# Peptides against a protein of PDB entry 6NYY, part 5

Target 1, 212 residues: chain A of PDB entry 6NYY
Amino acid sequence: KHFEQAIERVIGGLEKKTQVLQPEEKKTVAYHEAGHAVAGWYLEHADPLLKVSIIPRGKGLGYAQYLPKEQYLYTKEQLLDRMCMTLGGRVSEEIFFGRITTGAQDDLRKVTQSAYAQIVQFGMNEKVGQISFDLPRQGDMVLEKPYSEATARLIDDEVRILINDAYKRTVALLTEKKADVEKVALLLLEKEVLDKNDMVELLGPRPFAEKS
Target 2, 212 residues: chain A of PDB entry 6NYY as posed
Amino acid sequence: KHFEQAIERVIGGLEKKTQVLQPEEKKTVAYHQAGHAVAGWYLEHADPLLKVSIIPRGKGLGYAQYLPKEQYLYTKEQLLDRMCMTLGGRVSEEIFFGRITTGAQDDLRKVTQSAYAQIVQFGMNEKVGQISFDLPRQGDMVLEKPYSEATARLIDDEVRILINDAYKRTVALLTEKKADVEKVALLLLEKEVLDKNDMVELLGPRPFAEKS

## One batch from the design tools (peptide; made by RFdiffusion4, then SolubleMPNN)

Design b1_p8_5_s1 (from b1_p8_5, 3 letters changed)
Fold by OpenDDE base, seed 1:
Structure b1_p8_5_s1 (fold): chain B 212 residues (1-212), chain A 8 residues (1-8)
Amino acid sequence: as target 1 above (212 residues)
Amino acid sequence: SRSYSNAS
């Protein structure tokens, strides 16, 4: 119990028990987190879901916790599935509410960072080619880009394409699994916290063998 | 972990 709480604090920050979300906001969070959870459940290369919560912690109104694999090398396919899982919250909001909220800001930042890294650090884009540049860190003086403006435009275009493809893939997945997202969201609204066992009960066993 | 972060 203490160990789990410690992990939760490290991941999500301190539980804000005093922060009472309005019912509509709580509903939004539930569907957002359900989107993450379901996307992760049905994407082969996504990390297995451990816990999903709509109890506010730290800066987050909810969270989905995954068991990270001790993996040092990632394939392009793995990174795509991770992007899709990251977009799951935003996509769920769009599907169920027809609106988007600021709640996906951190997710979009992560997706954006991943997309740029794939293209300019990992050489995973055929058009840009096998290049690897350091991305400017937040606060670093804008060093001269080691590439032309034409290359910069190409990078920006390919980043948008990659993110859009991930988004479309996520929309397709969560549309197909819309009923599952609803089940998870509704159960979250009842229990506030779900674990892997709850997910198995709702959705059945994850269709991908967990590589132990 | 992925957090639904309220844009503060």
Scores: peptide ipSAE 0.082, ipTM 0.794, DockQ to the pose 0.249; fails the geometry check
Fold by OpenDDE base, seed 2:
Structure b1_p8_5_s1 (fold): chain B 212 residues (1-212), chain A 8 residues (1-8)
Amino acid sequence: as target 1 above (212 residues)
Amino acid sequence: SRSYSNAS
């Protein structure tokens, strides 16, 4: 218990016991986190889910915790599945509520950063080519881009395409698994915190073997 | 561990 709390504190910050979410917001968070959880469950290259919570911590209203593989190399397929998992919350909101909220801001930021990194740092886009440029860090004055404005436009277009493809993939997945998302969301509303065992009880064993 | 948090 103490170890789990310590990990949760490091990941999510201090439990804000004082922030009582309105029931509708709590419902939104539950379905959002369920989207992440289910996407991660059914994506082959996603990290295994350890815990999902709708208890507000720090600045987060909810979170899903995954066991990352100790890896330094990522494939394009792995990065795509990670993007899909990250979009799972936003997609779940769209599927279940027909509306989007600001709750996905950090997720979208991560997805955006990943997409740009794939295209301009990792050379993973065929149209842009095998190029690698350092992305300006937050606060760095972008003096001169090492590429033309035409290339910049191409990069921006391909980033949008990549994100949209990931989004569509996530929509397809969570639409197929809509009942599972609902099961997880409803159980979250009851228990507030779910672990891997709860997910197995709800959804069955994860269909992908955990690569030890 | 990676956390995916709803930005509040």
Scores: peptide ipSAE 0.039, ipTM 0.755, DockQ to the pose 0.203; fails the geometry check
Fold by OpenDDE base, seed 3:
Formats: C-alpha cells, sequence, structure tokens
Structure b1_p8_5_s1 (fold): chain B 212 residues (1-212), chain A 8 residues (1-8)
C-alpha cells in the first residue's frame, strides 16, 4: 500500500484531497476518463489500462494510467491507435455532452506532436514522402526550416488529415461502444478509482491478448 | 515505465 501510494505520487503528483469538484465538473471528468479507458480497451495497439481515476492530482482533474510496452519500433498502425486512445476523452465529451472543454489540452498537444513526428520524422506519409527532419524543441529558436513553404503547407495539411482521421476513427469506436463508456463513467462516479479488474468485471476481458 | 494521461 505504501509503495503503490509512492508510485502514484511520483506519476500523478500529490492527491489534492482539498479540491472538491462540483458535481457537473466531476461528471465531465468521469466521462472524459471513461472515453480514454474504453478507447484503450478496444484498440489493439493501445497500451493496457492499469488504473483510471477522477480524483484530482497535481494540475489534473482525472487521469488514466497505462503500462507501456517496452518497445523500440512503432508501426504506423500502432501510432494511430495511440492517437485514438489519446483522443478518447475529447470524443467522449462530444458524444455525451455535445460540447468540448479545455480538459483535452494536453491530449491534443500529444496528438499534434505525434502527427508531426509521423510525417516529418518517420516518413510515414505518402504525399510528403520519405523525409526526416528534426522538430524544433520547446524553447529552441525557430531556425529556418530545411524545406520550402510549399512543403510546409503540405505538411500542415497532412497533419490535419491524420488527426482528423484519428478523430473520426475514435468517434466511430466510442459511438459503437457508447454503452460501455456510460458504464465506466457511472462506476467512476461511484468508486472514483477503477483498476483493470473493475474494467474486466464491467466490460469483460480485453479482446486482445496481453503481450507480457 | 508508466504513462499518465491528464484531464485538466
Amino acid sequence: as target 1 above (212 residues)
Amino acid sequence: SRSYSNAS
């Protein structure tokens, strides 16, 4: 128990016991986290869910914890599923509330970074081609891009297409699994914290073999 | 390594 709490503090920060969310905000967080959890559950190449919580920690109002695989090489398909899982919270909010919140800011940042990396670092886009450029690091002076403005526009367009495709895929998935998202969200509102066993009890075994 | 998705 002490070891698990220590790990949770390192990963999620200190539990803000004093931060009481209003019921409507807590509901939004529950459905947001349920979206991540369910998307990750039904996407083959997503990391397995370990824990999902709507108890605020640090700057976050809720979180989902995953066990990443020790992997050095990622396929385009794997990166897409990871993007979809990351979009799960935003998509859930749209499906259930018909509105979007600021809660997806970090998720959108991650998705944006992944999309650019796929196109300009990993050469995974057919229109842009087999190119690899270093992305500017946060805080680096925007040095002159090693490609033309026309190429820059093409990259931007293809990034939007990739993100939109991931978004549409996530919408389709969570719409199909809407009842499961609801079940997870409602259980989160009751228990505040769910683990893998709770998910198995609620949704059944994950349909993909856990590669240990 | 564990990954953390934050809803802020």
Scores: peptide ipSAE 0.050, ipTM 0.776, DockQ to the pose 0.150
Fold by OpenDDE base, seed 5:
Structure b1_p8_5_s1 (fold): chain B 212 residues (1-212), chain A 8 residues (1-8)
Amino acid sequence: as target 1 above (212 residues)
Amino acid sequence: SRSYSNAS
């Protein structure tokens, strides 16, 4: 118990005991986190879900915790599923509310960074090719790019395509599993925290083997 | 270890 709490504090910050969110915002968070949780549940290469919560921690309004495996090498397919899981919150908001919020900002940043890394660092795009350039880090000075403007445009286009593909994949998945997202969201609003067992009760066993 | 994804 103490160990788990310590981990949660490290990764998410301290729980907020006061509920600051209005009911509609809390509902949005519930469906957002349900989107992440359900996407992760039904994506083969997503990490196993441990916990999903709408209790705010630090700056986070909600969160999903996963058990990652010790992995150093990632395939293109694995990275795509991770992108889809990350987009699950935004997609859920779109599906259920017909509008989007700022709640997905960090998710979109992660997806954007992943997409660029796949294309310009990992050489995972056929059109751009087998290239690897360092991306500027936060706070780094802007340096001249080692490629032409035409290549820059190509990179941007392919990044957009990759993100859009991930988004469409996530939309398709969560649309198919819309009822499951609803179940998770509603139970989150009731219990605020769900674990793997709650998910199994709601959705059935995860259709993929546990990662180790 | 744990992975964390959150709404902001």
Scores: peptide ipSAE 0.049, ipTM 0.781, DockQ to the pose 0.155; fails the geometry check

Design b1_p8_5_s2 (from b1_p8_5, 4 letters changed)
Fold by OpenDDE base, seed 3:
Structure b1_p8_5_s2 (fold): chain B 212 residues (1-212), chain A 8 residues (1-8)
Amino acid sequence: as target 1 above (212 residues)
Amino acid sequence: AKSYSNRS
């Protein structure tokens, strides 16, 4: 208990007791976080879920916490599943509400950065090829791109394709698991915080063995 | 940690 609370404070910051969300917004957050949680549960290469919460902490209205693997080398498949898990919140909002919110902004930023890195840093795209360039940092005027405008357009197109593929994969997954997303969301609205054990009770054991 | 961002 004390150790978990300490970790929660470090990761989530102080609970903002003063941020009372309207019931509809709290519902949106619950389904958003449930989308992340369920996507992570059923994606092989996603990190295992530790905790999910709809209690506002720091800058977040809700959060999902995962146990990161100590990994230095990532495969294309692993990066894709991580992208899908990151899109889980947005996809859940689309599936359940038929509308999207600004809540996915940080998620979309992460997905965008990952997609560009895969294509222009890791050489993981066949059309662009075995190239590796530094991505411009926020605020650095990239004076000259080491590639043509045609290559720039190709990169942009392939980034969109990659993100769209991840999005479609996530839509397919969460549509299949729609009832599970709803179960998690409803339980979040009741308990506000769920752990791995709650998820196991609700959904059954995670289909993938945790590499201990 | 994945966070649902506050409306800025």
Scores: peptide ipSAE 0.194, ipTM 0.852, DockQ to the pose 0.244
Fold by OpenDDE base, seed 5:
Structure b1_p8_5_s2 (fold): chain B 212 residues (1-212), chain A 8 residues (1-8)
Amino acid sequence: as target 1 above (212 residues)
Amino acid sequence: AKSYSNRS
């Protein structure tokens, strides 16, 4: 109990007891987090959902917590599913509200970083090829790129293609599972916090075997 | 990993 609370404090910050969000914003957060949760539920290589919450903590309005697999090697397919899960919030907002919010900024940052890393660090793009170079760190003046302007344009194009493919995959998934996203969002608005058991009750068992 | 809906 004390150890779990300490971990929750470190990872999530202190729960603010005050409902600071307007009802419409709270609804947006519920559907956003439901999008993440449902995407993670139905993507094979996504981490298993442990907890989803719409109680604001620190800078987060809501969060989904997953049990990370202790792995050091990631496949292209695993990285794609992680991107899709990360896009789940934005996609849910688009599907249910016909509008998008700034709530996905951190998600889009993560997706962008992952896409660039896949192409220019991990050599996972066939057009760009088996290359690896360090991405400029925040604050590093990159004086010279180790590639031509044509290669720079190719990288940018392939990053956009990869992100768009992940987005389309997520749209297809959450459109198919739209009713499930709705169920999760509505229950979040009621309970504010859901665990794995709540998700099993709503959606049935996760269709992928837990890697023991 | 935690996904956070950030405050803008």
Scores: peptide ipSAE 0.211, ipTM 0.871, DockQ to the pose 0.237
Fold by OpenDDE base, seed 2:
Order: structure tokens, then sequence, then C-alpha cells
Structure b1_p8_5_s2 (fold): chain B 212 residues (1-212), chain A 8 residues (1-8)
């Protein structure tokens, strides 16, 4: 117990036992996290799910934890599936509730950062081309962009396209797997925490072998 | 990787 709690503190922060979510918010979190979990389960290049929780920790109301591969090189396909997995919560909210919440703020931040990085750091967009710029860090005064305003507009457009494509892909996936998202969400509402074994029991083995 | 549902 103490060792598991210590690991959970390191991974998830301090459990805020005092933050009782209202049932409706807890339901929203459950479906949000289920969206992440199911997206990660059925996306080939997503990291395998380790744990999903709707127990509030730190500033998070819930979380999905994945086992990252020890890799330093990422493909476009890997980055896309990671974006889709990250959008899984927002998409789940849209599919199940017909509304979206602020719960996806961190996810959208990550997706936005990834999209910009793909386009302006990794040269992964054909229209923008094989360019690489450092993104402004928080607090850096960007005095001058190393590209024209036309290029800036193109970057912004292509970022939007990339995110929208990832979003559409995620909508398609979670719509196909809607029943699985529901199963995970309902079990989360019951158990509050699920591990990989719970997911296997619910959904069957993950369709993709964990690359060792 | 970890994803969070954030409070605001």
Amino acid sequence: as target 1 above (212 residues)
Amino acid sequence: AKSYSNRS
C-alpha cells in the first residue's frame, strides 16, 4: 500500500481526497478518460495504456497513463496517433454529451504544440516544406520571425488542417468503438481506476503487439 | 505519456 501510494504520488501527484466531484462532472471525466484509453487501445502507434483514473490528483480530475516506448525518433504516423489519443477525451465528450468542456485544455495545448512542432520544427508538412525553427518559449520576446507573414499564415492554416485531420480520425475511431468507450467509462465510474488487465477483460487483448 | 482532464 505505501509503496503503491508513493508511486502514485510520483506519477499522478497528491491525491486530493478532499475534492469530491459532482456526479455529473465525474461522469464527464469518466467518459473523457475512457476516450483517451480506447483511442490509445486501438491506435497502432499509440503508447500502450498502463492506467486510467478518475480520482482527482493535483490539478487533474482524471488521467490516462501510458507506457512510453524508449524511443528518440518519432514518425509522422506515430505523432498523428499520439495526437488522436490526446484528442480522445475531447472527442468522447462530443460523442456522448454533444458538448465540450474545459477538461481538454491540457490536451489541446499538447496537440497544438505537437502540430506546430511537426510543421515548423520537424519539417513534416509538404506545403510549408523542410524547415526547422525554434518555437518561442514562454517568456521569449519573439522580435522577428525567421519567415514571412505569408509563411506564418500558411503555418497557421496547416496546423489547423493537421489538428482537424487528427480530430476527424479520432471521431471516426471512437464512433466505431463507441460501445467500448461506454464500457470503459461505466467501469471507471464503478472502480475509479483501471489498469491494463481491466482493459483486456473489457475489450480483449490490445490488437497491437507491444514492441519491446 | 500522461493525459489529464484538467480543472479549468
Scores: peptide ipSAE 0.206, ipTM 0.864, DockQ to the pose 0.247
Fold by OpenDDE base, seed 4:
Structure b1_p8_5_s2 (fold): chain B 212 residues (1-212), chain A 8 residues (1-8)
Amino acid sequence: as target 1 above (212 residues)
Amino acid sequence: AKSYSNRS
């Protein structure tokens, strides 16, 4: 317990006890985080869920915490599942509320960065090919792109395709598991914090072996 | 990895 709390403070920041969410916002956060949690639960290459919370911490209204894998090499499939997990919140909002919120901004940023990295750094897109170049960093002089405008357009198109594919995959998954998302969301609204054991009680054992 | 629902 104390060790977990310490990790939570380091990773999640200080609980902002002073910010009371409106009930509707709290509900949105619960379903958003439930989407992340359930997506991570049922995606083979997602990181195992450790904790999910709708208690605001730092800049976050809620969070899902995962056990990072001690790996340095990622496959395309692993990166896709990570993207899907990251989209789980947005997708859950869409499925349950028929609306999307600004809550997914950080998630979309991460997904966007991952998609670009896959295509332009890791050579994981067949149309763009086996290329690798550095993405512009904030503050870097706009160096001339080492590729044509046509290639730039192709990259942009393939990024959108990749993100949309991940989104669709996540929609399919969370639609299939809609009842599970609901269970997690409702329990979050009750308990505000769930751990892996709560998830096992709700959903059964995670269908993928934890890489020890 | 952590996913955060950020405050807008």
Scores: peptide ipSAE 0.210, ipTM 0.868, DockQ to the pose 0.247

Design b1_p8_5_s3 (from b1_p8_5, 3 letters changed)
Fold by OpenDDE base, seed 2:
Structure b1_p8_5_s3 (fold): chain B 212 residues (1-212), chain A 8 residues (1-8)
Amino acid sequence: as target 1 above (212 residues)
Amino acid sequence: ARSYSNSS
């Protein structure tokens, strides 16, 4: 209990016991987090789910916690599945509510950063090629890009393509698993916190072996 | 542990 609380505090911040979400917002959060959880469950290269919560912590209204593999090298496939998992919340909102909320802002930021990194840092895009440039850090004045405006446009286009492909993949997955997303969301609304065992009870064993 | 948070 104390150790889990400490981890949760580090990841999500302090429980804001004082922030009572309206029922409709809580429902939105539940389906959002269920989208993350289910996407992570059925994506081969996603990190295994440890915990999903709709208890507000810090600045987050909900969160899904995963056990990352201790790895320094990531494949393009792993990065794609991570993008899909990160988009799972937004996609779930679209599927279930036909509307999108501001709740996905941090997710979209992460996806955007990942997409740019894949294209301009890791050389993972065939059109842009095997290039690696440092992305400006937040607050760095970009004086001059090490590439032409034409290359900049190409990068921007390929980033959008990559994100859209990840989005479409996530839509397809969560549409197929729509009933599972709903099961998780409904149980979240009841329990507020689910662990891996709850997910196994709901969905069955994760179809991908945890690479130890 | 990596968390995916719905930011408020």
Scores: peptide ipSAE 0.041, ipTM 0.748, DockQ to the pose 0.220; fails the geometry check
Fold by OpenDDE base, seed 1:
Structure b1_p8_5_s3 (fold): chain B 212 residues (1-212), chain A 8 residues (1-8)
Amino acid sequence: as target 1 above (212 residues)
Amino acid sequence: ARSYSNSS
């Protein structure tokens, strides 16, 4: 109990028990988190879901907690599935509400950072090539880019392509699994917190063997 | 963990 709470605090921050979401906001959060959860469930290289919650914590209105693998090396395919899982909340909002909210800002930041890292740090893009540059950190003085403006444009284009591909993949997945997203969202609205067992009851066993 | 960020 204390250990789980400590992990939850590290991941989500302090529970904001006093923060009462409006019903419509709570619904939005439920479908957003359900999108993350379902995307992670059906993507082979996504981390296994441990917990999903619509109880506000820290800066988040909800969260999906995953069991990170002790992995130091990531493949391009793994990074793509992680991007898709990250986009799951935004995609769910689009599918169910026909609108998007500011709630995905952190997710989009993570996706953007991942896409740039894949292209300019990991050399995972054929057009840009096997290059590795340090990305400017927030607050770092804009050092001169170690590449031309033409390369900068190419990088920007390829980042957009990569993110768009991940987005389309996520849309396809969550559209196929729309009923599952609905089930998870509705159960979240009832229980506020779901664990892996709840997900198994709703969706069946995760179709990918958890590498212990 | 992925959070639905409060737009604060």
Scores: peptide ipSAE 0.054, ipTM 0.762, DockQ to the pose 0.251; fails the geometry check
Fold by OpenDDE base, seed 5:
Structure b1_p8_5_s3 (fold): chain B 212 residues (1-212), chain A 8 residues (1-8)
Amino acid sequence: as target 1 above (212 residues)
Amino acid sequence: ARSYSNSS
């Protein structure tokens, strides 16, 4: 208990006891986090869900905690599922509210960074090919790109395609599982925090074996 | 270790 709280504080910051969120914002957060949780539940290569919360911590309005695998090597398929899980919040907002919010900014940043890394660092795109370039770090002087403008355009196009594919995959998944997202969101609004057992009660056992 | 997905 104390150890978990310590980890939560390190990852998410201190819980804000003051409910600053309006009911509609709290509802948006609940569905957003439910989207992440359900996407992670039904994606094979997503990390197992430990906890999902709509209690604000630090700058976050909600969060999902997962048990990470001790993994150093990632496949393209694993990275795609991670992207889809990360897009789950945005997709849930679109499905349920027909509008999108700024709540997905950090998620979209992560997805964007992952997509670029896959294409230009990991050589995972057939059109771009087996290349590996360092991405400019935030604050680094923009070094001249070691490739042509045509290659830059190709990279940008393929990044867009990859992100769109991940988005479409997530839309398909969460549309199929729309009722599950609703169940999770509603229970989040009631309990504010759900664990793995709550998810099992709502959704049934996770369809993928936990890789030990 | 725990991974954290945050809605901001």
Scores: peptide ipSAE 0.041, ipTM 0.750, DockQ to the pose 0.146
Fold by OpenDDE base, seed 4:
Structure b1_p8_5_s3 (fold): chain B 212 residues (1-212), chain A 8 residues (1-8)
Amino acid sequence: as target 1 above (212 residues)
Amino acid sequence: ARSYSNSS
């Protein structure tokens, strides 16, 4: 308990006991987090879910905690599944509410960063090719791009394609697992916090072996 | 950890 709470504080920040979400916002958060949770559950290369919460912490209205993998090398497939899991919240909101919220901003930022990194740093895009450029850091003088405007446009296009592919994959997954997302969301609204055991009870055992 | 953060 204390160790888990410590990890939660590190990951999610301090519980903002003072932020009372409106019921509709809390519902949105529940389905958002359920989307992350279910996507992570059914994506092979996603990190295993440890905990999901709709209790606001720090700047977050909810969170899903995953078992960190001690890995330094990521495959394209792993990065895709991580993108899909990251999109799970947004996709869940779209599936269940037919609307999107600002709550996915950080998720979209992460997905965007991952997509650019895959294409321009890791050489994982066939059209752009085996290139590796440093992404400008915030505050770095925008050095002239080491590539043409045509290449810049190609990169932008391929980033959008990659994100859209991840999005579509996530839509397909969470549509297939829509009932599971609903179960998780409803239980979140009841319990506010779910652990791995709750997820196993709801969804059955995770179909992928936990890489210890 | 993935957080649903409200851009305040």
Scores: peptide ipSAE 0.047, ipTM 0.752, DockQ to the pose 0.256; fails the geometry check

Design b1_p8_5_s4 (from b1_p8_5, 4 letters changed)
Fold by OpenDDE base, seed 2:
Structure b1_p8_5_s4 (fold): chain B 212 residues (1-212), chain A 8 residues (1-8)
Amino acid sequence: as target 1 above (212 residues)
Amino acid sequence: ARSYSNRS
């Protein structure tokens, strides 16, 4: 318990027990986090879910915590599933509410960064090719891009394609698993925090073996 | 551990 709390504090910040979300916002957060959780549960290359919470911490209204694999090398397939998992919240909002909120801002930032990295750092796009350039870091003077404007346009187009493909994949998955997202969301609204055991009770064992 | 957060 103390160790989990310490990890939660490092990852999510301090619990803001004083921030009481309105019921509608709390519902939105529950379905958002349920989307992340269920996407992670049914994506082979996603990290296993450890905890999902709709208790506000730091700047977050909710969070899903995963056990990362101790790996330094990621495949294109792993990165795609990670993108899908990250989009799970936004997709859940779309499926259940027919509207999107600002709650996915950080997720979209991560997805955007991942997509650009895949294309311009990891050479994972066939059209752009086997290139690797450093992305401008926050605060770096935008030095001249080492590629043409035509290449820049191609990169931007391929980033959109990659993100859209990940989004569509996530929509398909969470639509198929819509009832599971609902179950998780409803239980979150009741318990506010779910662990892996709660997920197993709700959804059955995760269909992918955890590499021990 | 990696977290995905809904941030306002």
Scores: peptide ipSAE 0.107, ipTM 0.805, DockQ to the pose 0.218
Fold by OpenDDE base, seed 4:
Structure b1_p8_5_s4 (fold): chain B 212 residues (1-212), chain A 8 residues (1-8)
Amino acid sequence: as target 1 above (212 residues)
Amino acid sequence: ARSYSNRS
């Protein structure tokens, strides 16, 4: 317990016990985090869920913690499932509330970064091809792009396509699993924190073997 | 991967 809490503090920051969310915001966070949790549960290449919480930590209003895999090489399929999992919160908000919030900003940033990396660093897009360019880092002089404006447009288009595909995949998944998302969200509203065992009790065993 | 619902 102490070790887990220490890890949680390192990972999620200090619990901001002083931040009282309005009931509606708390509900939004619960469904948002439930979306992440359920997406991660049913995506083969997603990391297994360790914990999900709607207790604010640091700058986060909620979080889903996954067991990191000691993995250095990622497949395109793995990256897609990770994108879908990352979109799970936004998608859940859309499905359940018909509205989206700013809560997904960090998620969208991660998804955007992943999509660009896949296309321009990892050569994972057939249209763009087997290219690898460094993405501009914050503060780097925007050097001239090592590719044409046409290629830039193609990259932007393919990034959008990739993200949209991931989004659609996530919508399909969480729509199929809508009842599960609701179960998790409702239990989060009750318990504020769920672990893997809670998820197993709610959803059954994760359908994918944990890579030991 | 960790998801955080960021406070705006």
Scores: peptide ipSAE 0.164, ipTM 0.849, DockQ to the pose 0.238
Fold by OpenDDE base, seed 3:
Structure b1_p8_5_s4 (fold): chain B 212 residues (1-212), chain A 8 residues (1-8)
Amino acid sequence: as target 1 above (212 residues)
Amino acid sequence: ARSYSNRS
């Protein structure tokens, strides 16, 4: 318990007990985090879930914690599943509420960055080809792109396709597992914090062996 | 850690 609390403080910051969410917002957060949790549970290449919480910490209204794999090389499939897990919150909001919120901004940023990196840094797109360019960092003078405007348009199109594919995959998954998302969300609203054992009790064992 | 942040 003390060790977990210490990790929580390092990762999530101090609990903002003073931030009282309206019941509807708390419900939105619960379903958002449940979407992340369930997507991560059923995606083979996602990191295993350790904890999910709807207690506001630092800048977040809720969070899901995962055990990262010590990995240096990522496959295209792994990156896709990671994108899907990242989209899980947005997709859950769409499925359950028929509306989207600003809560997914950081998730969408991460997904966008990953998609561009896959296409222009890792050469993982067949249409764009085996290319690798540095992405301009925020604040760097946008040096002239080392490719044509036609290539720029192609990159933008393929990024959109990749993100849309990840989104559709996530929609399909969470639609199939809609009842599981509901179970997790409802239990979050009751307990505010769930661990891996709670998830196993709700959903059964994770279908993928934890790589020890 | 994934965080739900409502950046208003």
Scores: peptide ipSAE 0.164, ipTM 0.838, DockQ to the pose 0.226
Fold by OpenDDE base, seed 5:
Structure b1_p8_5_s4 (fold): chain B 212 residues (1-212), chain A 8 residues (1-8)
Amino acid sequence: as target 1 above (212 residues)
Amino acid sequence: ARSYSNRS
């Protein structure tokens, strides 16, 4: 118990029991986290869900925790599914509320970083090709790009295409699984925390074999 | 992996 709490504190920060979200905000968080959870449930290369919570912790209003795979090498397909899972919150908000919130800022940052890394660091884009450049880190003087403005435009275009493709894939998935997102969101509003067993009870077994 | 709903 103490060890798990310590891990939760390191990963999630201290539970701020004192943060009372307005009911509408709490509802938004529930559907946002449900979007992440359901996307992760039905994406083959997403990490399996361990826990989803709408209890605010640290800077997060809610979170979904996944079992990290001890993996050093990622495929393009794995990175795409991770992007889709990361977009699940934003997509859920769009589907259920017809509006988007600032709640997805960190998600979009992660997706953006992943997309750029795939194209300019991992050489995973056919148009840009087998290149690998270091991305400027926050605070580093933007050194001259080792490529032309035309290449810069191409990179930007391909990043947008990749993100949009991931977004569309996520929209398609969560639209198909809309009822499941609703079930998870409603149960989150009731229990505030769900585990893998709750998800199995709601949605059935995850359709992908857990890689042992 | 952990997803966060951010406070903005």
Scores: peptide ipSAE 0.174, ipTM 0.853, DockQ to the pose 0.244; fails the geometry check

